# Peptides against a protein of PDB entry 2V3S, part 18

Target 1, 95 residues: chain A of PDB entry 2V3S
Amino acid sequence: PISLVLRLRNSKKELNDIRFEFTPGRDTAEGVSQELISAGLVDGRDLVIVAANLQKIVEEPQSNRSVTFKLASGVEGSDIPDDGKLIGFAQLSIS

## One batch from the design tools (peptide; made by RFdiffusion4, then SolubleMPNN)

Design b1_p11_8_s1 (from b1_p11_8, 5 letters changed)
Fold by OpenDDE base, seed 3:
Formats: sequence, structure tokens, C-alpha cells
Structure b1_p11_8_s1 (fold): chain B 95 residues (1-95), chain A 11 residues (1-11)
Amino acid sequence: as target 1 above (95 residues)
Amino acid sequence: GRFAAQAAAFH
């Protein structure tokens, strides 16, 4: 299995790391993304972008060690999006 | 479950 970390800010704007495993052939990017949403860890509006980037990283985990992407839920927020501070952005990485 | 969440140690 592939060991991953999803780094993003929670509802209190605190930076959290979410660790999980992904098994190719058993898991799907969309399925795991849906689990993240069901667990209350990801906003439902971000299903598409999380799934797309999860797919990207698990396709070539040795080449794509980290991906940072803009969240749909962050665009309409009051804070200005910032990829460096992960405001309106999230990051997936291989642990 | 699948997920283990914690405050980020470094940022």
C-alpha cells in the first residue's frame, strides 16, 4: 500500500495532517475522497479536486512525491488563498 | 478507520 498524508486546515483554520493508506487495485481515488468527506475531514465541494490530485499522486508515487492544489471551498471564503500557507489549498504527499 | 488526523508538527 501507498502511505499518504493530506495536509489541510480544519474548520478552526488549524493545519492538520491526515495519514492514510491507499492500495492500488482495491481503492479508487474517488472512493477514498468520498470517505474523507464522509469522515468530515474534507468539504464536499472539494470532491472533484481531491480525487483528481489523489489519482495523480497514486499513479506515480515515486515521481509525484507531493501535490498542492486549490480547494473549491476556499475560493468563496473571506481569506485570500495562499498555497504557501495552505489557505484555500491542500497538499497530498507520500509519507 | 482509514484516517489518522493530528495537528501538523511542522509548517
Scores: peptide ipSAE 0.647, ipTM 0.903, DockQ to the pose 0.190
Fold by OpenDDE base, seed 5:
Parts: structure tokens; sequence; C-alpha cells
Structure b1_p11_8_s1 (fold): chain B 95 residues (1-95), chain A 11 residues (1-11)
């Protein structure tokens, strides 16, 4: 399986790492993204972008070691989005 | 469960 880390800020704006495994052929990017949402770890508004980027990283993990992407949930927030600080952005990386 | 969440050690 592929060992991944999803880094994003929680409701307290604290940076958190969510570790999980992804098994190609068994798991799907859409399915795991839905699990993240169901677990309360990802905002439901971010399903599409998380799934898209999860798919990107798992389809070629040796080349796509890290992907950072803008969250839909962060656009309307009080904080100005910043990819460097992962404000309104999340990052998926190979563990 | 699938996920293990924790405060990021480095950032």
Amino acid sequence: as target 1 above (95 residues)
Amino acid sequence: GRFAAQAAAFH
C-alpha cells in the first residue's frame, strides 16, 4: 500500500497530519476522500479537490511526492489563503 | 479506522 499524509489545518487553525494507507486496486480516490469527510477530517465541500489530488498522487507516487491544493472550504474563510502556510490549502504527500 | 490524525510535529 501507499502510505500518505494529508496535512491541513483543523478548526482551531492548527496544522494536523492525517496518516493513512491507500491500496491501488482496492481503494479509490473518491472513496477514500469520502471516508475522510465521514471521519470529520475533511470538509464536505472539498470532496472534489481532495479526490482529484489524491488520484494524482496515487497514480504516480514516485513522481508526485507531494501535491498542494486550494480548498473550496478555505475560499470564504476569514483568513487569506496561503499555500506556503497551508491556510485554505491542504497538502498530500507520500510518507 | 483508516486514519491517524495528530498535530503536525514539524511545520
Scores: peptide ipSAE 0.648, ipTM 0.903, DockQ to the pose 0.197
Fold by OpenDDE base, seed 2:
Structure b1_p11_8_s1 (fold): chain B 95 residues (1-95), chain A 11 residues (1-11)
Amino acid sequence: as target 1 above (95 residues)
Amino acid sequence: GRFAAQAAAFH
């Protein structure tokens, strides 16, 4: 399995790392993204972007060691999006 | 569950 870390800010704006495994051929990016949402770890509005980037990293984990992407939920937030501070952005990386 | 969440050690 592929060991991943999703780094993003929680509801208190605190930066958190979410560790999880992804097994190609058994898991799907869409499915795992839905699990993240169901667990309350990702905003439902971010399903598409999380799934897209999860797919990207798991299809070529050797080349895509880290991907940072804009959250749809961050666009509507009160804070100004900033990829450097992961405000309105999240990061997936290979553990 | 699949996920283990914790405060980021480094950022």
Scores: peptide ipSAE 0.649, ipTM 0.904, DockQ to the pose 0.191
Fold by OpenDDE base, seed 4:
Structure b1_p11_8_s1 (fold): chain B 95 residues (1-95), chain A 11 residues (1-11)
Amino acid sequence: as target 1 above (95 residues)
Amino acid sequence: GRFAAQAAAFH
C-alpha cells in the first residue's frame, strides 16, 4: 500500500496531518475521498479536487511525491487563500 | 478507521 499524508487546516484553522494508506487496485481516489468527507476531515465541496489530486499522486507516487491544490471550500471566506501557508489549500504527500 | 489525524509538527 501507499502511505499518504493529507495536510490541511481543521475547523480551528490549525494545520493537521491526516495519515492513511491507499492500496491500488482495491481503493479508488473517489472512494477514499468520500471516506475523508464522511469522517468529517474534508469538506464535501472539496470531493472533486481531493479525488483528482489523490488520483494524481497514487498513479505515480515516485514522480508525484507531493501535490498542493486549491480547495473549493477555501475560495470564499474571511481568509485569503495562500498555498505557502495552506490557507484554502491542501497538500497530499507520500510519507 | 482508515485515517489518523493529528496536529502537524513541522511545516
Scores: peptide ipSAE 0.649, ipTM 0.904, DockQ to the pose 0.188

Design b1_p11_8_s3 (from b1_p11_8, 5 letters changed)
Fold by OpenDDE base, seed 4:
Structure b1_p11_8_s3 (fold): chain B 95 residues (1-95), chain A 11 residues (1-11)
Amino acid sequence: as target 1 above (95 residues)
Amino acid sequence: SRFAEQARRFH
């Protein structure tokens, strides 16, 4: 299995590292993204972008060691999005 | 229970 870390800000605006495994052939990017949402770890509005980037990293984990992407949920927030601070952005990386 | 969380602080 592929060991991954999803880094994004929690409800307290603290950076939160979420560690999980992904098994190609058993798991799907869409399915695991739905699990993240069901667990309250990802906003439902971010399903599409999380799934797309999860797919990108798991299809070639040796080449795609880290991906940072803009969250749909961050656009309507009061804080100005900032990829460097992961405000309105999330990061997936290989553990 | 696929996920393990850890809050990070940078000082």
Scores: peptide ipSAE 0.598, ipTM 0.890, DockQ to the pose 0.182
Fold by OpenDDE base, seed 3:
Structure b1_p11_8_s3 (fold): chain B 95 residues (1-95), chain A 11 residues (1-11)
Amino acid sequence: as target 1 above (95 residues)
Amino acid sequence: SRFAEQARRFH
C-alpha cells in the first residue's frame, strides 16, 4: 500500500495532517475521497479536486511526491486563498 | 479506521 498524508486546515483553521493508506487495484481515488467526505474531513464541494489529485499522486507516487491544489470550498470564504499557508488549499504527499 | 488525524494546536 501507498502511505499518504492529506494536510489541510480544520474548522478551527488549524493545520491537520490526515494519514491513510491507499492500495492500488483495491482502492479508487473517487472512493477514498468519498470516505474523507463521509468522515467529515473534507468538504463535499471538494470531491472532484481531491479525487483528481489523489489519482495523480497514486498513479506515479515516486515522481509525484507532493501535490498542492485549490479547494472549491475555500474560494468564496472570507480568507484570501494562499497555497503557501494552505488557506483555501490542501496538500497530498507521500509519507 | 482508514484515517489517522493529528491537528497542530497551540495551547
Scores: peptide ipSAE 0.591, ipTM 0.886, DockQ to the pose 0.218
Fold by OpenDDE base, seed 1:
Structure b1_p11_8_s3 (fold): chain B 95 residues (1-95), chain A 11 residues (1-11)
Amino acid sequence: as target 1 above (95 residues)
Amino acid sequence: SRFAEQARRFH
C-alpha cells in the first residue's frame, strides 16, 4: 500500500496531518475521498479536488511526492487563501 | 479506522 498524509487546517485552524494508506486496485481516489468526507475530515465541497489530486499522487507516487491544491471550501472563507500557509489549500504527500 | 490524525500545536 501507499502511505499518504493529507495536511489541512482543522476547525481550530491548526494544521492537521491525516495519515492513511491507499492500496491500488482495491481503493479508488473517489472512494477514499468520500471516506474523508464521511469522517468529517474534508468538506463535502472539496470531493472533486481532493479526489483529483489523490488520483494524481497515487498514479505516480515516485514522481508526485507532494501536491498542494486549492480547496473549493476555502474560497469563500474569512481568511485569504495562501498555499504557503495552507489557508484554503491542502497538501497530499507520500509518507 | 483508515485515518490517523496528528494536530500540530504551537510551542
Scores: peptide ipSAE 0.599, ipTM 0.888, DockQ to the pose 0.197
Fold by OpenDDE base, seed 2:
Formats: sequence, structure tokens, C-alpha cells
Structure b1_p11_8_s3 (fold): chain B 95 residues (1-95), chain A 11 residues (1-11)
Amino acid sequence: as target 1 above (95 residues)
Amino acid sequence: SRFAEQARRFH
């Protein structure tokens, strides 16, 4: 399995590292992203972007060690999106 | 379940 970390800010605006495994051939990017949403860890509006980037990292984990992407849920937030601070952005990385 | 959380905090 591929060991991954999803880093994004929680409801208290603190960075939260969410560690999980992804098994190619058994798991799908869409399915795991839906699990993240069901667990309350990812906003439902971010399904598409999380799934797309999860797919990107698991298809070539040796080449795509880290991906940072803009969250749909962060666009209309009170804070200005900032990829460096992961405000309105999340990061997936290989553990 | 699948996910293990760790909030990063500064003290």
C-alpha cells in the first residue's frame, strides 16, 4: 500500500495531518475522497479536487511525492487563499 | 478506520 498524508487546516484553522493508506487495485481516488468527506475531514465541495490530486499522486508515487492544490471550499472563505500557508489549499504527500 | 489525525500545534 501507499502511505499518504493529507495536510489541511481544521475548523480551528490549525494544520492537521491525516495519515492513511491507499492500495492500488482495491481503493479508488474517488472512493477514498468520499470516505474523507464522510468522516468530516474534507468539505464535500472539495470532492473533485481531492480525488483528482489523490489520483495524480497514487498513479506515480515515485514521481509525484507532493501535490498542493486549491480547495473549492476556500475560495469563498474569509481568509485570502495562500498555498504557502495552506489557507484555502491542501497538500497530499507520500509518507 | 482508515484515517489517523494529528493536529499540528505550537506551544
Scores: peptide ipSAE 0.599, ipTM 0.889, DockQ to the pose 0.199

Design b1_p11_8_s4 (from b1_p11_8, 5 letters changed)
Fold by OpenDDE base, seed 1:
Structure b1_p11_8_s4 (fold): chain B 95 residues (1-95), chain A 11 residues (1-11)
Amino acid sequence: as target 1 above (95 residues)
Amino acid sequence: SRFAEQAKRFH
């Protein structure tokens, strides 16, 4: 399995590292992303972008060690999006 | 069960 970390701000605006495994051929990026949403860890509006970037990492984990991407849910937020601070952004990385 | 969380605290 591929060991991954999803880093994003929680409801308290704290950085939250969410560790999980992804097994190619058994798991799908869409499916795991839906699990994240069902667990309340990802906003439902971010399904597409999370799934796309999860797919990007798992298809070539040796090359894509880390990806940072803009959240759809962060666009209308009061805080100015900032990829360095992960405000309105999330990061997926290989553990 | 799949996910293990670790929140970073402010300091």
Scores: peptide ipSAE 0.622, ipTM 0.894, DockQ to the pose 0.203
Fold by OpenDDE base, seed 5:
Structure b1_p11_8_s4 (fold): chain B 95 residues (1-95), chain A 11 residues (1-11)
Amino acid sequence: as target 1 above (95 residues)
Amino acid sequence: SRFAEQAKRFH
């Protein structure tokens, strides 16, 4: 399995690292993204972007060690999006 | 459960 970390800010604006495994051939990016949403860890509005980037990182984990992407849920937030601070952005990385 | 959380509150 591939060991991953999803880093994004929680409701308290704290960075939260979410560690999980992804098994190619058993798991799908869409399915795991849905699990993240069901667990309350990802906003439902971010399904598409999380799934897309999860797919990207798991298809070539050696080449795509880290991906940072804009959250749909962050666009309407009070804070100005900032990829460096992961405000309105999330990051997936290989553990 | 698939996910393990770690909130970074202090540095």
Scores: peptide ipSAE 0.620, ipTM 0.894, DockQ to the pose 0.207
Fold by OpenDDE base, seed 4:
Structure b1_p11_8_s4 (fold): chain B 95 residues (1-95), chain A 11 residues (1-11)
Amino acid sequence: as target 1 above (95 residues)
Amino acid sequence: SRFAEQAKRFH
């Protein structure tokens, strides 16, 4: 299995590292993204972008060690998006 | 139960 970390800000605006495993051939990027949403860890509006970037990192984890992407939910927030501070952005990385 | 959380605080 591939060990991953999803870093994004929680409801208290604190950075939250979410560790999980992904098994190619058993798991799908769409399915795991839906699990993240069901667990209350990812906003439902971010399904598409999370799934796309999760797919990118798991299809070639040796080359794609880290990906940072803009959240759809961040655009509607009060804070200005900032990729450096992960405000309105999330980061997936290989553990 | 797939996910393990850890809140990070940086100062």
Scores: peptide ipSAE 0.622, ipTM 0.896, DockQ to the pose 0.187
Fold by OpenDDE base, seed 3:
Structure b1_p11_8_s4 (fold): chain B 95 residues (1-95), chain A 11 residues (1-11)
Amino acid sequence: as target 1 above (95 residues)
Amino acid sequence: SRFAEQAKRFH
């Protein structure tokens, strides 16, 4: 399996590293993204962008070691989005 | 339990 880390800010604005495994041929990017939402770890509005980037990293994990992407849930927030600080952004990386 | 969390707390 592929060992991954999803880094994003929680409701307290603290960075949260979420570690999980992805098994190609058994798991799907859409399915695991739905699990993240069901677990309360990802906002439901971010299903599409999380699934797209999860697909990107698992299809070529040797080439795509890290991907940072803008969250739909962060656009309307009071804080200005910042990819360096992961404000309104999340990061997927190979563990 | 697929996910394991580790929060970076403020001090």
Scores: peptide ipSAE 0.620, ipTM 0.894, DockQ to the pose 0.217

## One batch from the design tools (peptide; made by RFdiffusion4, then SolubleMPNN)

Design b1_p12_1_s1 (from b1_p12_1 with R4A D5S)
Fold by OpenDDE base, seed 3:
Structure b1_p12_1_s1 (fold): chain B 95 residues (1-95), chain A 12 residues (1-12)
Amino acid sequence: as target 1 above (95 residues)
Amino acid sequence: SDPASRFTVEPA
């Protein structure tokens, strides 16, 4: 399996690392993204972007060691999105 | 799989 970390700010704007495994051929990017939402760890509005970037990293984990992407849930917020501070952005990386 | 069993959350 592939060991991954999703770095994401919670509802209190605190940065957390969410660790999980992904098994190619058994898991799907869409399915695991739905699990993240069901667990209350990702906003439902971010299904598409999380699934797309999860697919990107698991298809070539040796080349795509880290991906940072803009969240749909962060666009309408009061804080200005910032990829360096992961405000309105999340980051997936290989553990 | 159970979502609660897949994910571990830690302060960054």
Scores: peptide ipSAE 0.701, ipTM 0.892, DockQ to the pose 0.824
Fold by OpenDDE base, seed 1:
Formats: C-alpha cells, structure tokens, sequence
Structure b1_p12_1_s1 (fold): chain B 95 residues (1-95), chain A 12 residues (1-12)
C-alpha cells in the first residue's frame, strides 16, 4: 500500500495532517475521496479536485511525491487563497 | 465499515 498524507485546514482553520493508506487495484481515487468527505474531513465540493490529485499521486508515486491544489471550497471563503499557507489549498504527499 | 477508520488526523 501507498502511505499518504493530506494536509488540510479544518473548520477551525487549523492545519492538520490526515494519514491514510491507498492500495492500487483495491482502492480508487474517487472512492477514497468519498470516504474523506463522509468522514467530514473534506468538503463535498472538493470531491473532483481531491480525486484528481489523489489519482495523480498514486499512479506515479515516485515522480509525484507531493501535489498542492486549489480547493473549490476555498474559492467561496472569506480568506484569500494562499498555496504557501494552504489557505484554500490542500496538499497530498507520499509519507 | 466506518470510512473514518481509514484516516488518522494529527496537527501539522
């Protein structure tokens, strides 16, 4: 399995690391993304972008050690998006 | 199974 970390700010704007494993052939990017949403860890509006980037990192984990992406939920937020501070952005990385 | 069981959350 691939050990991953999703770094994302919670509802209190606190930055957290969400650790999980992904097994190619058993798991799908969309499926795990849906689990993240069901667990209340990811906003439902971010399904597409999270799944896309999860797919990207798991298909080539040696080349894509880290991916940072803009959240759809962040666009509607009051804070100005900032990829460096992960405001309106999230980061997936290989553990 | 509980989907949340897959995930471990910790402060960054």
Amino acid sequence: as target 1 above (95 residues)
Amino acid sequence: SDPASRFTVEPA
Scores: peptide ipSAE 0.702, ipTM 0.893, DockQ to the pose 0.951
Fold by OpenDDE base, seed 2:
Structure b1_p12_1_s1 (fold): chain B 95 residues (1-95), chain A 12 residues (1-12)
Amino acid sequence: as target 1 above (95 residues)
Amino acid sequence: SDPASRFTVEPA
């Protein structure tokens, strides 16, 4: 399996690392993204962007070691998005 | 199974 970390701010704006494994051929990017949402760790509005970036990193984990992407939920939030501070952005990386 | 069981959360 591929060991991943999703770095993302929670509802209290605290930055956390969410660690999980992804098994190619068994898991799907959309499926795991839906699990993240079901667990309350990702906003439902971010399904598409999380799934797209999860797919990107798991299809070539040796070259795509880290991806940072804008959240749809962040655009609609009160805070101005900032990729450096991961405000309205999340980061997926290989452990 | 619980989907949340896949994930562990820790402060960054």
Scores: peptide ipSAE 0.702, ipTM 0.893, DockQ to the pose 0.930
Fold by OpenDDE base, seed 4:
Structure b1_p12_1_s1 (fold): chain B 95 residues (1-95), chain A 12 residues (1-12)
Amino acid sequence: as target 1 above (95 residues)
Amino acid sequence: SDPASRFTVEPA
């Protein structure tokens, strides 16, 4: 399996690392993204972008060691999106 | 199964 870390701010705006494994051929990017949402770790509005970037990193984990992407849930938030601070952005990386 | 069982959360 591929060991991944999703770095994302929680509802208290605290930055956390969410560690999980992804098994190609058994797991799907959309399925695991749905699990993240069901666990309350990702906003439901971010299903598409999380799944897209999860797919990107797992299809070529040796080349795509880290991806940072804008969250749909962060666009209209009170804080200005900032990829450096991961405000309105999340980061997936290989553990 | 519980979807949360897949994930470990820790402060960054």
Scores: peptide ipSAE 0.702, ipTM 0.893, DockQ to the pose 0.951

Design b1_p12_1_s2 (from b1_p12_1, 4 letters changed)
Fold by OpenDDE base, seed 5:
Structure b1_p12_1_s2 (fold): chain B 95 residues (1-95), chain A 12 residues (1-12)
Amino acid sequence: as target 1 above (95 residues)
Amino acid sequence: MDPASRFTVLPA
């Protein structure tokens, strides 16, 4: 399995690392993204972008060691998006 | 697999 970390700020704006495994051929990017949402770890509005980037990183884990992407949930938030601080952004990386 | 069991959340 592929060991991944999703770095994302929670509802209290605290930055957390969400660690999980992805098994190609058994798991799908869409499915795992839905699990993240069901677990309350990702905003439902971010399904598409999380799934897309999860797919990207699991396709070529050695090439795509880290991907940072803008969250839909952060666009109209009170804070100005900042990829460096992961405000309105999330980061997926290989452990 | 249970979605709750897949993820481990740690402060960054």
Scores: peptide ipSAE 0.705, ipTM 0.896, DockQ to the pose 0.841
Fold by OpenDDE base, seed 2:
Structure b1_p12_1_s2 (fold): chain B 95 residues (1-95), chain A 12 residues (1-12)
Amino acid sequence: as target 1 above (95 residues)
Amino acid sequence: MDPASRFTVLPA
């Protein structure tokens, strides 16, 4: 399996690392993204962008070691998005 | 399976 980390701010705006495994051929990017949402770790509005970037990193994990992407939920928030501070952004990386 | 069981959350 591929060991991944999703770095993302929680509802208290605290930055956390969410560690998880992805098994190609068994898991799907959309399926795991839905699990993240069901676990309350990702906003439901971010399903598409999380799934797209998860797919990107797992299809070529040796080349795509880290991807940072803008959250749909962040755009609608009160805080100004900032990729450097991961405000309105999340980061997926290979562990 | 509990979807939450896949994930470990740690302070960054």
Scores: peptide ipSAE 0.705, ipTM 0.896, DockQ to the pose 0.939
Fold by OpenDDE base, seed 1:
Structure b1_p12_1_s2 (fold): chain B 95 residues (1-95), chain A 12 residues (1-12)
Amino acid sequence: as target 1 above (95 residues)
Amino acid sequence: MDPASRFTVLPA
């Protein structure tokens, strides 16, 4: 399995690392993204972007060691998006 | 299975 970390701010704007495993051929990017949403860890509006980037990193984990992407939920937030501070952005990386 | 069981959340 591939060990991954999703770095993302919670509802209190605290930055957390969400660690999880992904097994190609058993798991799907969309399926795991839906699990993240069901667990309350990702906003439902971010399904598409999380799934797309999860797919990107798991299909070429050696080349895509880290991906940072803009959240749809962040666009509607009061804070100005900032990829360096992961405000309105999230980061997936290979553990 | 609880979907949350896949994930471990740690302060960054």
Scores: peptide ipSAE 0.705, ipTM 0.896, DockQ to the pose 0.946
Fold by OpenDDE base, seed 3:
Structure b1_p12_1_s2 (fold): chain B 95 residues (1-95), chain A 12 residues (1-12)
Amino acid sequence: as target 1 above (95 residues)
Amino acid sequence: MDPASRFTVLPA
């Protein structure tokens, strides 16, 4: 399995690392993204962007060690999105 | 799969 970390701010704007495993051929990017939402860890509006970037990183984990992407849920908030601070952005990386 | 069993949340 591939060991991954999703770095993401929670509802209190605290930065957390969400660790999980992904098994190619058994898991799908769409399915695991839905699990993240069901667990209350990702906003439902972010299904598409999380699934797309999860697919990217698991396709070639040796080349794609880290991906940072803009969240749909962060666009309409009061805080200005910032990829360096992960405000309105999330980061997936290989553990 | 139970979503709670897959994920571990830690302060960054």
Scores: peptide ipSAE 0.704, ipTM 0.895, DockQ to the pose 0.844

Design b1_p12_1_s3 (from b1_p12_1 with S1M R4A D5S)
Fold by OpenDDE base, seed 5:
Structure b1_p12_1_s3 (fold): chain B 95 residues (1-95), chain A 12 residues (1-12)
Amino acid sequence: as target 1 above (95 residues)
Amino acid sequence: MDPASRFTVEPA
C-alpha cells in the first residue's frame, strides 16, 4: 500500500495531517475521496479536486511526492487563499 | 474498509 498524508486545515483553521493508506487495484481515488468526505475530513465540494490529485499521486508516487491544490471550498471563504500557508489549499504527499 | 478506521488525524 501507499502511505499518504493529506495536509488540510480543519473548521477551526488548524492545520492537520490526515494519514491513510491507498492500495492500488483495491482502492480508487474517487472512493477514498468519498471516504474522506464521509469522515468529515474533507468538504463535499472538494470531491473532484481531491480525487483528481489523489489519482495523480498514486499513479506515480515516486515522481509526485507532493501535490498542492486549490480547494473549491476555499474560494468563497473569508480568508484569502494562500498555497504556502495552505489557506484554501490542501497538500497530498507520500509519507 | 470503514472510513473511520482508514484515517488518522494529527496536528501538523
Scores: peptide ipSAE 0.695, ipTM 0.887, DockQ to the pose 0.834
Fold by OpenDDE base, seed 4:
Structure b1_p12_1_s3 (fold): chain B 95 residues (1-95), chain A 12 residues (1-12)
Amino acid sequence: as target 1 above (95 residues)
Amino acid sequence: MDPASRFTVEPA
């Protein structure tokens, strides 16, 4: 399995690392993304972007060591999106 | 399976 970390701010704006494994051929990017949402770790509005970037990193984990992407849930928030501070952005990386 | 069981959350 592929060991991954999703770095994302929670509802209290605290930055956390969410660690999980992804098994190619058994798991799907959309399926695991749905699990993240069901666990309350990702906003439902971010299903598409999380799944897309999860797919990107798991299809070539040796080449795609880290991906940072803009969250749909962060666009309409009170804070100005900032990829450096991961405000309105999340980061997936290989553990 | 509980979806939450897949994930471990740690302060960054």
Scores: peptide ipSAE 0.696, ipTM 0.887, DockQ to the pose 0.941
Fold by OpenDDE base, seed 3:
Structure b1_p12_1_s3 (fold): chain B 95 residues (1-95), chain A 12 residues (1-12)
Amino acid sequence: as target 1 above (95 residues)
Amino acid sequence: MDPASRFTVEPA
């Protein structure tokens, strides 16, 4: 299995790491993204972007060691999105 | 799969 870390801010704007495993051929990017939402760890509006980037990293984990992407849930917020501070952005990395 | 069994959350 592939060991992954999803880094993003919680509802209190605190940065957290979410660790999980992904098994190619058994798991799907959309399926695991739906699990993240069901667990209350990702906003439902971010299903598409999380699934797309999870698919990207698991396709070529040796080449795509880290991906940072804009969250749909962060666009309408009061804070200005910033990829360096992960405000309105999340990051997926190979553990 | 149970979502609670897949994910571990820790402060960054």
Scores: peptide ipSAE 0.695, ipTM 0.886, DockQ to the pose 0.831
Fold by OpenDDE base, seed 1:
Structure b1_p12_1_s3 (fold): chain B 95 residues (1-95), chain A 12 residues (1-12)
Amino acid sequence: as target 1 above (95 residues)
Amino acid sequence: MDPASRFTVEPA
């Protein structure tokens, strides 16, 4: 399995690391993304972007050690998006 | 299985 970390801010704007395993051939990017949403860890509006980036990192984990991407949910937030501070952005990385 | 069981959350 691939050990991953999803770093993003919670509803209190606190940065957290969400650790999880992904097994190619058993798991799908969309399926795990849906689990993240069901667990209340990711906004439902971010299904597409999370799934796309999860797919990207798991298909070539040696080349894509980390990906940072803009959240759809962040666009409508009051804070100015900032990839460096992960405001309106999330980061997936290989553990 | 509870989907939340896959995930471990910790402060960054």
Scores: peptide ipSAE 0.695, ipTM 0.886, DockQ to the pose 0.943

Design b1_p12_1_s4 (from b1_p12_1 with S1A R4A D5S)
Fold by OpenDDE base, seed 4:
Structure b1_p12_1_s4 (fold): chain B 95 residues (1-95), chain A 12 residues (1-12)
Amino acid sequence: as target 1 above (95 residues)
Amino acid sequence: ADPASRFTVEPA
């Protein structure tokens, strides 16, 4: 399996690392993204973007070691999105 | 299955 880390700010704006494994052929990017949402770790509005970037990293994990992407949930938030601070952005990386 | 069981959360 592929060991991944999703770095994302929680509802308290605290930056956390969410570690999980992804097994190609058994797991799907959309399925695992749905699990993240069901676990309360990702906003439901971010299903599409999380799934897209999860797919990107797992299809070529040796080449795509890290991806940073804009969250739909962060666009109209109180804070201005900032990829450097991961405000309104999240980061997926290979553990 | 509990979806949360897949994930470990720790401060970055």
Scores: peptide ipSAE 0.702, ipTM 0.892, DockQ to the pose 0.949
Fold by OpenDDE base, seed 1:
Structure b1_p12_1_s4 (fold): chain B 95 residues (1-95), chain A 12 residues (1-12)
Amino acid sequence: as target 1 above (95 residues)
Amino acid sequence: ADPASRFTVEPA
C-alpha cells in the first residue's frame, strides 16, 4: 500500500496531518475521498479536488511526492487563500 | 467498516 499524508486545517484553523494508506486496485481516489468527508475530515465541497489530486499522486507516487491544491471550501471562506500557510489549500504527500 | 478507522490525525 501507499502511505499518504493529507495536511490541512481543521475547523479550528489548526493544521493537522491525516495519515492513511491507499492500495491501488482495491481503493479508488473517489472512494477514499468520500471516506474523508464521511469522517468529517474534509468538506464535502472539496470532493472533486481531493479526489483529483489523490488520483494524481497514487498513479505516479514516485514522481508526484507532494501535491498542493486549492480547496473549493477555501474560496468561499473569509480568510484569504494562501498556499504557503495552507489557508484554503491542502497538501497530499507520500510518507 | 467505519471510514474514520482508516485515518490517523495528528498535529502538524
Scores: peptide ipSAE 0.702, ipTM 0.892, DockQ to the pose 0.948
Fold by OpenDDE base, seed 3:
Structure b1_p12_1_s4 (fold): chain B 95 residues (1-95), chain A 12 residues (1-12)
Amino acid sequence: as target 1 above (95 residues)
Amino acid sequence: ADPASRFTVEPA
């Protein structure tokens, strides 16, 4: 399996690492993204962007060691989005 | 299967 880390700010704006495994051929990017939402770890509005970037990293994990992407849930927030600070952004990486 | 069982959360 592929060991992944999703770095994401919680509702208190604290940065957390969410660790999980992904097994190609058994898991799907959309399926695991739905699990993240069901667990209350990702906003439901971010299903599409999380699934797209999870697919990107698992299809070529040797080349795509890290991906940072803008969250739909962060666009209308009070804070200005910033990829360096992961405000309105999340990061997936190979652990 | 419980979706929460797949994930481990820790402060970054």
Scores: peptide ipSAE 0.701, ipTM 0.892, DockQ to the pose 0.922
Fold by OpenDDE base, seed 2:
Parts: C-alpha cells; structure tokens; sequence
Structure b1_p12_1_s4 (fold): chain B 95 residues (1-95), chain A 12 residues (1-12)
C-alpha cells in the first residue's frame, strides 16, 4: 500500500496531517475521497479536486511526491486563499 | 465499515 498524508486545516482552521494508506487495485481515488468526506475531514464540495489529486499522486508515487491544490470550499470562504499557509489549499504527499 | 477508521489525524 501507499502511505499518504493529507495536510489541511480543520473547521477550527488548525492545520492537521491526515495519514492513510491507499492500495492500488483495491481502492479508488474517488472512493477514498468519499471516505474522507464521510469522516468529516474533507468538505463535500472538494470531492472532485481531492479525488483528482489523489489519483495523480497514487498513479506515480515515485514522481508525484507532493501535490498542493486549491479547495473549492476555500474559494467562497472569507479568508483569502494562500497556498503557502494552506488556506483554501490542501496538500497530499507520500509519507 | 467505518470510513473514519482508515485515517489518523495529528497536528501538523
């Protein structure tokens, strides 16, 4: 399995690392993304972007060691998106 | 199965 870390801010705007494993051939990017949403860790509006980036990192984990992407949920927020501070952005990386 | 069981959350 591939060990991954999703770094993003929770509802209290606290930055957290979410660690999980992804098994190619058994798991799907969309499926795991839906699990993240069901767990309350990712906003439902971010399903598409999380799934897309999860797919990208798991298809070539040796090359795509880290991906940072803009959250749909962050666009409509009051805070100005900032990839450096991961405000309105999340980061997936290989553990 | 509990989807939350897949994930471990820790402060960054």
Amino acid sequence: as target 1 above (95 residues)
Amino acid sequence: ADPASRFTVEPA
Scores: peptide ipSAE 0.701, ipTM 0.892, DockQ to the pose 0.949

